# Peptides against a protein of PDB entry 3OGK: the designs that were tried, part 176

Target 1, 307 residues: chain A of PDB entry 3OGK
Amino acid sequence: ATPDRLSRRFPNLRSLKLKGKPRAAMFNLIPENWGGYVTPWVTEISNNLRQLKSVHFRRMIVSDLDLDRLAKARADDLETLKLDKCSGFTTDGLLSIVTHCRKIKTLLMEESSFSEKDGKWLHELAQHNTSLEVLNFYMTEFAKISPKDLETIARNCRSLVSVKVGDFEILELVGFFKAAANLEEFCGGSLNEDIGMPEKYMNLVFPRKLCRLGLSYMGPNEMPILFPFAAQIRKLDLLYALLETEDHCTLIQKCPNLEVLETRNVIGDRGLEVLAQYCKQLKRLRIERGADEQGMEDEEGLVSQRG

## One batch from the design tools (peptide; made by RFdiffusion4, then SolubleMPNN)

Design b1_p25_2_s2 (from b1_p25_2, 11 letters changed)
Fold by OpenDDE base, seed 2:
Structure b1_p25_2_s2 (fold): chain B 307 residues (1-307), chain A 25 residues (1-25)
Amino acid sequence: as target 1 above (307 residues)
Amino acid sequence: SLEELEIATERTVSQEKFLEREKAR
């Protein structure tokens, strides 16, 4: 479909989702035509789609100019922007979005590749936004943003329910967790094992409504921090946890209300058995291969066709 | 009853990044 055809057919479109070609194909197979670039779509949005509130780009090339044009064209009418696995922009583009779209509710850039110039975009968001409900820069590598700005966002955005972040030390997010009173979902961060301080994370206080969780680099020593509220957990993302099969079994047994589990092959047949036994409300299960297949001498860590 | 089951056999970009970081620790 061409942008022109879309606007003619759906002049009152409120939500647009564009899916680009897989990244591997982008460099070699995407002709210089509009198929991989959002530019022609942004132009069409700016000119003809005046009711558009939600934009989702997946695996698209997005420039700072594209983001700037989109931001200025939609301004406070833009409620949702998802840059899902996109590339081609810098933090200047993000700054433009948060500067002009002050009532944005959902901002996602999960797994996007970008050039980081500074942390101003998050600071600007913290200073001016009170509407944010979902913030997601999971699996990104922001190094210049401040956890204090994240805390400010939590304090000012009372409807903030889902936050996914990159590599923040979890202890730097203590203030954020205290401020995010209505937070239901958190993913990301970084847990760093300290042999000399086994209780480093034991005093972490999570938001009371937290029920969807994925802590990066969580090992068996850190896992007990979940036990006080394990019964209320509905979704677990263990894709980036450092748990073995037995650790999975231990945690799953404590989560009887689990509805969604995402994990690696390390769960094994044993973990699946435990899951079936204890998690009767399970609706969705995702198992990724992970690295475990190359080194596992132990047969117990493999999901077999017999599980 | 389980409504959705997804078994991914290919490594995602996110998994590759994670594995790189895991090795660096």
Scores: peptide ipSAE 0.270, ipTM 0.860, DockQ to the pose 0.611
Fold by OpenDDE base, seed 3:
Structure b1_p25_2_s2 (fold): chain B 307 residues (1-307), chain A 25 residues (1-25)
Amino acid sequence: as target 1 above (307 residues)
Amino acid sequence: SLEELEIATERTVSQEKFLEREKAR
């Protein structure tokens, strides 16, 4: 479909999702006319889609100029922006979005590739937004943003229910967790094992409503921090955990109300058996490749055709 | 009962990055 055709047919469109080509194509020479640029769509949004409040770009090329135009065109009417696996923008574009769209509820840039200029976008968001419900920059690399701004967002946005972040040290997020009283979902961070301080994370206090969780680099030594509330966990993202097959079994047994599990093939047939035995409410299971079979020392850590 | 099963045989970019960091630990 073309932008013009869409606006003519649906002038009152509130939600738009555009999907580009698979990520593999982004690393190759992409013809300028393949439709992967959001520019013509942003132009159409600005001119003819005046009720649009939700925009989702997936695997698209998005420039700072595109973001700036979108931000100014929709302003406080924009409630959702998802830059899902997009590329071509910098943090200046993000700054424009949060500056002009102060009522934004969902901001996602998961797995997007961008140039980081500074941390001003998150600071601006912290200073002016009180509407945010979902913040997701999972699997991104921000080095210049402040966990203090994230804490401020949690204090100011009482409807904040889902936050996914990059590689923040989890201990830097203590203030955030304390402030985020209504948080139901958290993914990301970084757990860093300290041999000299084995209980480094044992006193970590999570939001009381937390039920969807994925802690990056969580190993078996850190896993016990989940045990006090494991029974209320409904979704686990273990894609970036450092758990072996037996660790999976241990954790799964403690999560009888688990509905969604995302993990790597390290779960193995044994883990799948345990999952079937203990998680009777499981609705969705995602298993990613993870380590190659040749790299796995234990055959039990592989999902077979029997699993 | 399980409603959705997804088995991904290809690694995502994020998975590749994670695995690299895992090896570096």
Scores: peptide ipSAE 0.277, ipTM 0.863, DockQ to the pose 0.654
Fold by OpenDDE base, seed 5:
Structure b1_p25_2_s2 (fold): chain B 307 residues (1-307), chain A 25 residues (1-25)
Amino acid sequence: as target 1 above (307 residues)
Amino acid sequence: SLEELEIATERTVSQEKFLEREKAR
């Protein structure tokens, strides 16, 4: 499909999702004319898709100019922007989005690569947005954004239900968690071991409604912080946890209402057995390969039999 | 019963970065 054909056929389109090639290919030399650039689509959106409120770019090249054009064209009518595994933009592009789209509800940059110039985009979002429901910059590398701005967002956006972040020290997010009273999902952050203070995270208080969770670098020493609310956990992202097979078994046994699990093959056959035994509500399972992890024999078969 | 199963044999860029950091810890 071409942009012009789309607009002619669907002039009242409200939601658009564009998918590019796998991300691995994006870091390699990509032909210029394969359709991986959003520019022609943004042009068409700006000119002809006047009711578009949701845009999802996946594995595409997005420039700051593209974002600026989109932002100005849709302004407060834009409710959702997902830059999913995209590249080519800087934080200036993000700033344009949050500056012009004051009513945005969903902003996602998950696993996108970008040039970070400053933290102004998050500050601007914090200062002016009260509509945000989903904020996701999971698996990104921001070094210039402030946890205080995230806290401000939580305070001002009462409908905020899902937040996924990069490598924030979890202790810097204490204020955020306190403010995010309606938060149901949190992923990311960073847990950092301290030999001199092994229990430094034990007093961490999570939002009461939290039921979807993924803490990066969570090891067995930190895992107990989940135990008080493990029974209400519905989704776990353990892809970036530092848990061994036995740790998985321990945690899984405490999550009888688990519906979605994402983890690495370190879960092993034993972990899958425990999962099948204790998690009767499990609906979705994702297993990814880890480095230097023992592979499971016939892992697909085992999972399919136990699910 | 399980509704969706995904066995990912290829790692994402983020996963690779994580694994590198894990190894460095």
Scores: peptide ipSAE 0.253, ipTM 0.853, DockQ to the pose 0.593
Fold by OpenDDE base, seed 1:
Structure b1_p25_2_s2 (fold): chain B 307 residues (1-307), chain A 25 residues (1-25)
Amino acid sequence: as target 1 above (307 residues)
Amino acid sequence: SLEELEIATERTVSQEKFLEREKAR
């Protein structure tokens, strides 16, 4: 879209961010110097920053040794650790963090790349933490963690309000959702379509306060599970949903209080029009490219200058 | 009203992985 068209459509736009850099290669773009490694920063934190409660590393190389040092240095004073799009560590490093920082409130590894040794880190967190408010390992690949540990966390952490996970089968999270009474945000999971059982997920019960949601692999058959509480949805992450343009339109119309939408280019100009019409509270919109092949075949499925 | 618009023309690592999984289904 051109600035003029954007101004006409979104007269109150305050921030525009265009990303054309190759994010897919982000881990290879990290400089192999002190600017890319957290080690010198961890050293500084350990030695001189004794009041530091919150640490956020973005697109950094983080080793298990770094995490261990940080964990021991800050211990229960560490309230927030965000390993945002980081690499270089294993689950042993995570284990060290949760072992030593038992009062951590925010733990984020979103879109980080790491080696999975075991699921002990999540188990340890479940066994000892009661302070957790935000747990986020969205867009990560864990195969050895247990949904039961996540349920335990929900039961023990009464202030847990945001949880973003990887590829858990959603039905395995029923106990988690039941326990997470104060949960406001959930992203991730995996909805697995069963052609023979289209209503597989229709009885799924979400936490009553849930208003920020992103279910991975949610298709049009699963989308209706949101309809009973669509009016209370404030944020939708549809980046990993299996919704086409028409599905977007259907869902958006049911979310009049939507404030944040993240989706793929499949929303198209039509979806954007519907969004503008029905979502008057919308504050933030993120559109990613998505798949080229299917999206480009349908002009309506592409965000153009008209959108 | 819309306050922030972000358009990403390049795919994220997670997006690429998702697309790979989508194709495999």
Scores: peptide ipSAE 0.249, ipTM 0.849, DockQ to the pose 0.633

Design b1_p25_2_s3 (from b1_p25_2, 11 letters changed)
Fold by OpenDDE base, seed 1:
Structure b1_p25_2_s3 (fold): chain B 307 residues (1-307), chain A 25 residues (1-25)
Amino acid sequence: as target 1 above (307 residues)
Amino acid sequence: SLEELIIEERRTVAQEKFLAEVAAR
């Protein structure tokens, strides 16, 4: 959609953010000599920030040593750790965090890049944490973690309201969904279409309070699993769904209470029209470039820490 | 009414990974 079309459809737009230029801060574009290391900050936290409960690093280089130091320095006082698009650590660092920070409420590693050694960190979290509210390793690559540990977390953490995961087969998460009675948000997983079994996911039972959802690889055949509770959906992440324009229109029409939509350009002008027509509660819209158009490659830029 | 609009004109790293995975299926 063009800016003019968007302004006509959404005259009360308060915030517009356009991202089209390459950024140097993405983890895969950070050179070895980039000043975006967390080490100085961890040192400061350890020495002087004794009341710090929440740490959010975005597009930073984080080592296992940094995580270990942070974990030991804050221990059970650490309530929130967000490693947002970070790199440089392994699952050993995560293990240190969950081992020492037993009362952590929010643990985020979304879009971070790391070396996976084992699944012990999630197991340790499952065995000892009862405080977790938000667990987010969306768009990460874990192959050695167990869905059973995720189920255990759901069972033990009564305040667990948001979980975003990588590419777990959704059917392996049945136990998790059953246990996560208070879950309001789920993103990730993997839907794997089986032409020979079109009803593969039709019996999937979601938590009753689920209202923010993004199922990876959800196609039009799987989309109907949302219809029974589409009216209660407040946020949809369709960035990694396999829906075409018409599928978007179909789904959007069933979500009159939608407040947040994230999707790709495939929504098109038609989808935007339907969105404007049916979703009067819409507050935020994110549209990313998908397969329909070639995006510009990010260029490496040198960003100094002092910048 | 819509309060915030974000248009990402570049493919994100996550998007690129997703597309690669889709292509591999």
Scores: peptide ipSAE 0.341, ipTM 0.880, DockQ to the pose 0.566; fails the geometry check
Fold by OpenDDE base, seed 5:
Structure b1_p25_2_s3 (fold): chain B 307 residues (1-307), chain A 25 residues (1-25)
Amino acid sequence: as target 1 above (307 residues)
Amino acid sequence: SLEELIIEERRTVAQEKFLAEVAAR
């Protein structure tokens, strides 16, 4: 499809999803042009798709100029922007989006690569947005954003239900969790072992409605923090947890209402057996087999054809 | 019953980053 054909056929289009070509599986082998350019599409959106309120770019090249044009063209009419595995922009582009689209409900940049200049975009979002429902910068490398801005967002956006973040120390998000009273989904953060404080996370309080969860670097020592509400967990993302096969078995047995599980090959055949036994409502299972091939996990953490 | 099963046989970009971070800890 071409941009000009799109507007002619669908002048009243409200939602657009564009998919670029698949990128390499390994980040160090991704060429600069691993996605298509959004520029011609943004031009068409700006000129001819005046009812568009949802934009999803997947594996596209997006420049700051593209984001600025989109932001100014759609302004407060833009409700959803997803930069899914995109590249080519900086945090200046994000700043333009949040500055001009102050009623945005969904902002996603999961697995996108960008140049980080500052944390102003998140601060601007925190200062002026009250509409946000979904914020997702999972698997990104923001180092200049503040957890205090995330807390402010939670306080001001009462419809906030899903937040996925990068490498925030979980204890820095205590204020965020307290403020995010309606939060149903959280992924990311960083759990860090401390030999001097083995129970430093035991008093962590999660939002009451939390039922979709993925804590990065969660090991068996941290896993018990989930037990008080394990029965209400519907989705677990264990892709970036530090759980062995037996740890999976322990956790799965406590989640009888689990509907979605994402994990690595470490779950093993035994984990799959336990999953089948205890999780009768399971609808979706994702196993990333290739992640554990370097011997990170023990020999029991393998999924065979029997599973 | 299970409605969707996804088995990823190759390391994703996210997996590689995670492994690198784990190794750096």
Scores: peptide ipSAE 0.328, ipTM 0.875, DockQ to the pose 0.657
Fold by OpenDDE base, seed 2:
Order: C-alpha cells, then structure tokens, then sequence
Structure b1_p25_2_s3 (fold): chain B 307 residues (1-307), chain A 25 residues (1-25)
C-alpha cells in the first residue's frame, strides 16, 4: 500500500498504524525502497489526512524532520503518538511534538532507540500539557530527564492513568507517586539493593488505584512492598524482575485477581501450577525465554512441555 | 479461562538489554 492510495480511499482516517519490518532487517543493508521510513507517510498525513488524531509507528525509521512536520501539521489535533520500537530521531524531535501538540493524550516511545541531546522535551511537556493520559518510554535510556518534570506532569494531568518509564531510581519517584492520584499502571524504574539499608523501599507509597505494575530489578527483598495491595493487582510485568521460581509462587498466591502475567521461564512448571491454583481470573500469560533456564531443573526455573 | 498464551522462544531486544544490565550490577 502507498500513502497516496490510503488518503484517496480513506480521506477521513482518524487512526493510522504502520508496521515496519523487524529491527534485525534494519541493521543489514537497507534497500532504498524497503518501506521502513515514515517520511512519505508523514507527507501524506500533512497534506491529505486532516482528521488524523492517532499515529502509531512500529519498527519504523523516524527522523526529527518527520516528527517536526507531523507536529506542525496536526498540532493540537494529535491525541496519540506511538513510536514503538522506532529509530532515527533525537530528543529534538520529541521536543517538537510536545511543543506543538499540547493536547496530546498518549505519548509512547517504548523500546525506541534515539540520540538524547537534553531533557527539554519532558520539561516542555510538564510545563504545558494537562491532557496526558498515557506516557510510555519503557525500555528506553533517558539520562537527562528530571523526575521533577514527571511529578509536575502527574500534578497537572488529572487523567494520567498509565506511566511507564526507564531507569529512574524508585525513591526519586516518591513525589511522582504522591501526585499521580489516578494512576492505574506503572512500569519501569530501578530498584537498587543496598546492603547498608535493606528496608529503604519499605515505606514507598503507591497510588491507591494502582493495579497494573512492573518494577524493574525487583528482587525478593523488595517484593514485600507489593503485599499491602497485592489483592488489587490485575496485571504484573515480571519480565525485568529478579524473582526466582519460589518468589513467583509467593507473589502469585497473593494476587488472586491477577488477569495478565508477563514473566520469564524462571516461573517454571511449579509457578504455573500455583498460577492455575490461585489466579482463576487469569486471561493472558506471556512467558519469555530468559537466561534463567541455565542450570535450572524443568520444574524450577524452566517451563517444560508439561507445564 | 486463559484467552491468550504467548511463549517467546527468542530473546527480545529489551530482554537482551535487561540481561546486560543485570550482568553489569
């Protein structure tokens, strides 16, 4: 399909999702016409798709110029932008988006690769946006953004319900959690073990409505911070937790209302048995192959064909 | 009942990054 054919067929299109080829194909010699660049689509959006308010690029090459053109063309009409596993842009492109699209509700850069120039984009978002519902830069590496800007966003965006972040130290997000009164989903952060202060996270206060959660680097020592509200947890992302099979069993038993679980094969057949026993509302299960299977038995740390 | 089961036999890019970070700790 070509951009021009799309606009001719659907001139009133409100939502567009473009899927590029897997990233592995982009690291090889890229043919000139492989279709991985969003540029021709952004041109078409700018010229002919006047009602477009939702854009989702997956595994596409996106330049700062593309983002700038999109931002200026759609302005406050743009409600959703998802740069899902994209590459080719810098934080200048993000700055253009948040500067011109001040009513954006969903902004996603999950697993995108980019050049980070500064943290101005998040600051600009914090200063001017009150509409944000979903912010997601999960599995990204932003080193120059401020947790204070995230807190400001939480204070100003009363409809903010889902936030996924990179490697913020969780203690730096205390102010954010206090401000994010309507937050239902949080993923990311960084839990860091401190031998000298083993209980440094025990006094963390999470938003009262939090029910979808994934804390990066959460180990068995930090896991108890979830116990006070484990019964209200509906989704757990344990893909980046440091839990063993037994830890999975312990946590799962405390989450009887769990609907979605994402984890590694470290859950094992034993963990799956516990899951089946205690989580009767489970609807979706994702198991990824990690390094956990090395040296583990089939019932402990490995999901076998029996499980 | 379970509506969706996803078993990934290959490591994702995100998983590889995570493992690298864990190894660096």
Amino acid sequence: as target 1 above (307 residues)
Amino acid sequence: SLEELIIEERRTVAQEKFLAEVAAR
Scores: peptide ipSAE 0.338, ipTM 0.878, DockQ to the pose 0.627
Fold by OpenDDE base, seed 3:
Structure b1_p25_2_s3 (fold): chain B 307 residues (1-307), chain A 25 residues (1-25)
Amino acid sequence: as target 1 above (307 residues)
Amino acid sequence: SLEELIIEERRTVAQEKFLAEVAAR
């Protein structure tokens, strides 16, 4: 499809999703810079798609100029922007989006590659947005953003229900969790084991409605922080946890209401058996090949054809 | 009952990044 044909056929289009790279790119089988540019689409959005409120770019090349044009064209009418596995922009582009689209409800940059100039975009979002429902920069590399801005967002955005972040130290997010009273989903952060302080995270207070969770670098020593509310967990993202097969079994047994599990092959056939036994409400299971398979062909942490 | 099963036999870009971070710790 071409942009001009789209606007002519669907002048009242409210949601647009563009995919620029084949799925093979997700496995690093092709160069990451291969893909379509959003520029001609942004031009068409600006000129002819006057009711568009949701934009999802997946594996596209997106420049700061594209983001600036989109931001100014849609302004407060833009409710959703998803830069899913995109590249080519900097935090200046993000700043333009949050500056001009102050009613944005969903902002996603998950797995996008960008140049980080500063943390102003998150600060601007914190200062002016009260509409945000979903914030997702999972699997991104931000070093210049502030946890305090995230806390401010949680305080001001009472409809905030899903937040996925990069490698914030979890203890820096205590204020965020306290403020995010309606949060249902959290992924990311960074758990850092401290042998000298084994109870470092045991007093961490999570939002009461939290039921979808993925804590990065969570090991068996940190896993018990989930036990008090494990029965209310509906989705677990263990893709970036540091759990072995036995740890999976332990956690899964405590999550009888689990509906979605995402994990690595370290779960093994034994973990899958435990999952089948204890998680009768399971609807979706994702198993990715992790490093655990390399050299562990004869170990327990493998999913076989029998699993 | 299970409605969707996804088995990824290859490492995703995200997994590769994660593993790199783990190795760097």
Scores: peptide ipSAE 0.338, ipTM 0.881, DockQ to the pose 0.744

Design b1_p25_2_s4 (from b1_p25_2, 12 letters changed)
Fold by OpenDDE base, seed 2:
Structure b1_p25_2_s4 (fold): chain B 307 residues (1-307), chain A 25 residues (1-25)
Amino acid sequence: as target 1 above (307 residues)
Amino acid sequence: SLEELVIEERRTVSQEKFLAEVAAR
């Protein structure tokens, strides 16, 4: 399908999702007709798709110029932008989006690769946006953004319900969690073990409505911070946790209302048995079965064909 | 009952990155 054909067929299109080829294909010589660039689509959006408010690019090449054009063309009509596993842009492109799209509700850059120039985009978002519901830059490396801007966003955006971040030290997000009163989902951050202060995270206060959670680098020593509200947890992302099989069993037993679990092979057949026993509301299960150096390479730490 | 089961046999890019970070700690 070509952009022009789309606009002719659906001139009143409100939502567009474009899926490019897997990233591995982009590292090879890209044919001119590969279609991995969003440029022709952004041109069509700008010219002919006047009602478009939701854009989702997956595994596409997106330039700063593309983002700037999109931002100016849609302005406050743009409610959703998802740069899902995209590449080719810098934080200048993000700055253009948040500068011109002041009423954006969903901004996602999960697993996108980009050049980071500064943290101005998050600051601009914090200064002017009050509409944000979903912010997701999970599995990204922003080193120049401020946790204070994230706190400001939480304070100003009362409808903020889902936030996924990169490698912020969790203790730097204390102010954010206090401000994010309606937050239901949080993923990311960084838990860092400190032998000299083993309980440094024990007093961490989470938003009261939090029920979907994935803390990066959470080990068995940090896991107890979830116990006070484990019964209200509906979704767990343990893909980036440092839990062994027994730790999985311990946590799962405390989450009887769990609906969605994402984890690695380390859960093992034993963990799956515990899951079946205690989580009767489970609807979705994802298990990464790639090589996992975290757990013991024994039968207990592996999901077998029997499990 | 379980509505969706996803078994991933290959490491995702994010998983590989995570494991690299863990190994670097």
Scores: peptide ipSAE 0.177, ipTM 0.796, DockQ to the pose 0.625
Fold by OpenDDE base, seed 4:
Structure b1_p25_2_s4 (fold): chain B 307 residues (1-307), chain A 25 residues (1-25)
Amino acid sequence: as target 1 above (307 residues)
Amino acid sequence: SLEELVIEERRTVSQEKFLAEVAAR
């Protein structure tokens, strides 16, 4: 499909999702050029798709200029922007989006690659947005953004229900969690084990409605922080947890209402058995095998064809 | 009942980064 044909056929289009070419799985790479450029689409959006409120680019090349044009064209009418596994932009492009689209509800840049110039985009979002419902920069590498801005967002955006972040130290997000009263989903962060402080994270207070969770680098020592509300958990992302097979079994047994599980091969056949036994409401299961198939885990931590 | 099963037979880019970070700790 071409942009011009799309706009002619659907001039009142409200939602657009463009998918670039799949990743080169054999190399575990996302070739930037394979996604194609969003520029012609942004041009068409700006000129002819006046009702568009939701844009999802997946595996596309997106420049700061593209983002700036999109931002100015749609302004407060833009409710959703998803830069899903995109590349080619910097935080300046993000700044333009949040500056001009002050009523944006969903902002996603999960697994996107970009150049980080500063943390101004998150600060601007914190200062001016009160509409945000979903913020997702999961699996990104921001080093210049402030957890205080995230806290401000939580305070100001009463409808904020899902937040996925990069490598924030979880303890720096205490204020965020306290402010995010309606938060249902949280993924990311960074748990950093301290041998000298074994209970470093035991006093974490999570939002009361939290039911979808993925804590990065969560090991067996940190896992107990979930136990008080484990029965409330409906979705777990354990892809980036440091749990072994037995840890999976322990946690799964405590999550009888689990509906979605994402994990690695380390869950093993044993973990799958426990899952089947205790999680009767399970609807979706994702297992990433590639990381664990190379023998990094013990034999027990392998999912076989039997599992 | 289970409605969706996804078995990834490869490492994702994110997983590779994760593993690299873990190894560096």
Scores: peptide ipSAE 0.185, ipTM 0.797, DockQ to the pose 0.679
Fold by OpenDDE base, seed 3:
Structure b1_p25_2_s4 (fold): chain B 307 residues (1-307), chain A 25 residues (1-25)
Amino acid sequence: as target 1 above (307 residues)
Amino acid sequence: SLEELVIEERRTVSQEKFLAEVAAR
């Protein structure tokens, strides 16, 4: 399809999802900057798609100029922007989006590759947005954003239900969790084991409605922080946890209402057996079977054809 | 009952980044 054909055929289009071609770069085989450009589509959105409120770019090349044009064209009519595995922009582009689209409800840049200039975009979002429901910069590398801005967002956006972040130290998010009273989903952060302070995370207070969770670098020593509310967990993202097969078994047994599990092959056949035994409401299972670190798998940490 | 099963046989970019970070700790 072409942009001009789209607007002529669907002048009242409210949601647009553009998918770039599958890229070997997603598997670290070719440069990540390979893909289609959104520019001609942004031009068409600006000129002819006057009711568009949701934009999802997947595996596309997106420039700051594209984001700026989109932001100004849609302004407060833009409710959803998903930059899913995109590349080519900087935080200046994000700043333009949050500056002009102050009623945005969903902002996603999960697994996008970008140049970070500063943390102004998150600060601007914190200062002016009260509509946000979903914020997702999972598997991104932000070093200049402030957890205080995230806390401010949680305080001001009472409909905030899903937040996925990069490598914030979890203890820096205590204020965020306290403020995010309606949060149902959280992924990311960074758990850092401290041998000298084994109970470092044991007093962490999670939002009461939290039921979809993925804590990065969670090991067996940190896993018990989930036990008090494990029965209400519906989705677990263990892709970036540091759990062995036995740890998986322990956690899964405590999550009888689990509906979605995402993990690595370290779960093993034994973990899958435990999953089948204890999680009768399971609907979706994702297992990444790529190469794993030697120290992250035990002898049973393999999913076979029998699993 | 299980409605969807996804088996990813290749290491993703996100997985590579994660493992690299773990190795660097």
Scores: peptide ipSAE 0.196, ipTM 0.805, DockQ to the pose 0.724
Fold by OpenDDE base, seed 5:
Order: sequence, then C-alpha cells, then structure tokens
Structure b1_p25_2_s4 (fold): chain B 307 residues (1-307), chain A 25 residues (1-25)
Amino acid sequence: as target 1 above (307 residues)
Amino acid sequence: SLEELVIEERRTVSQEKFLAEVAAR
C-alpha cells in the first residue's frame, strides 16, 4: 500500500498500523535502514487523515521531524502512539509528542532505539497529561528520566492501568506504586541483590489490582514478594528474570490462574510439567530458547520435544 | 487449553542486551 492510496480509500480512518521490514536479531548488526521511513505516511496523515487518533509504527524509521509533524497535525486528537521497535528519533521528538498531544492515552516506545538528550519528555508528560492509560518504554535505555515524574504521572492519570519501564531500581518506584492505584500491569524495573540487605524488597507494596507482571532481574530471593498476590496473577513475563528451573516450578505452583507465560528455555521440561499440572487456565506460552542455549549453557532447564 | 505456543529459537535484541547486562553484574 502507498500513503496516497490509503487516504483516498479510507479518508475517515481512525487507526493505522504500519509495519516495516524485520530488523536483525542482534542489536550490533542492525543496519540504519532496517525499517521503512514513516515520512511519507506522516505527510499523508497530516494532510488527509483528519480523523486518525491511533498510530502504530512497527520497525520503522522515525525522525524528530516526523514526530513533530505528527504531533502538530493531530494534537489532542491523538490518543495512541506506538513506536514499536522504531529508530531514528531523539527524546526531542518524544518531547514534541507529549507537548502537543496532551490527551494521549497510550504512549509506547518498546524496544525502540533513540538518542537520549534529556528527560524533559517524561517531565512534560507528568506535568500536563491526565489521560494516560498505557505507558510503555520497556526494554529501552533511558538514563535521564526521573522516577518522580513516573510517580507524578501515576498520581495525575487515574486511568493508568499498564506501565512498562526500563531499568529503574524498584525501590525508587515505591512512590509510583503507591500512587498507581488502578495499575493492572507492570513490567521492567531492576531488582538488585544486596548482600548487606538480603530482604530489602520484602516490604515492597504493589498496586492492589496488579495481575500482569514482569520484574527484570527477579531472582529466587526476590520472588517471594509476589506470593501474597500470586493467585491473582494472570500474566507473567519471566524473560528477564533470574529464575532457574526449580524457581519456575515454585512460582508456577503459586499461580493457578496464570493465563499467559513468557519465559526462557530454563523452565525446562520439568517446569512445563508443573505448568500443565497447576495452571489449567493457561492460554499462551512463549519460550525463548536461543538466549539460554547460547548464553546460559550451564543451566539445568532445557525444553525438549517431550515438553 | 493452550491457544498459542511460541518457541523462539534465536536471540533477539532484547535477549542480547539482557545477557550482556547479566554478564556485567
């Protein structure tokens, strides 16, 4: 499809998803043109798609100018922007989006590659947005954003139900969790072992409605923080947890209402057996084998044909 | 019953980053 054909065929389009070509699996081998350019599409959106309120770019090249044009063209009519595995922009582009689209409900930049200039975009979002429902910068490397802005967002956006973040120390998000009273999904953060404080996370309080969860670097020592509400967990993302096979078994047994599990090969056939035994509501299972086979060869867990 | 099964046989960008971070700890 071409942009001009799209607007002529669907002048009242409200939702658009564009997919570029698949990028390389390894981050160090990704070429600069691993996706298509959104520029011609943004031009068409700006000129001819006046009812568009949801935009999803997947594996596309997006410049700051593209984001600025989109932001100004759609302004408060833009409810959803997903920059899914995109590249080519900086945080200035994000700043333009949140400055002009102050009623945005979904903002996603999961696995996008960008140049980080400052944390102003998140601050601006925190200062002016009250509509946000989904915020997702999972698997990104923001170093200049503040957890206090995330807390402010939670306080001001009472419909906030899903937040996925990068490498925030979980203890810095205590205020966020307290403020995010309606939060149902959280992924990311960073759990860090401290020999001097083995139970430093034991008093962590999660939002009451939390049922979809993925804590990065969660090991067996931190895992018990989930036990009080394990029965209400519906989705677990264990892709970036530090759990061995037996740890998986322990956790899975405590999650009888689990519907979605994403994990690595370390779950093993044994973990799959336990999963089948205890999780009768399981609908989706994702196992990423390549990472464990190539990088964690000493782990016990292997998924075989029997699993 | 299980409705979707996904088996990933290769490392993704996110997996590589994660493993690098783990190794750096």
Scores: peptide ipSAE 0.160, ipTM 0.786, DockQ to the pose 0.647; fails the geometry check

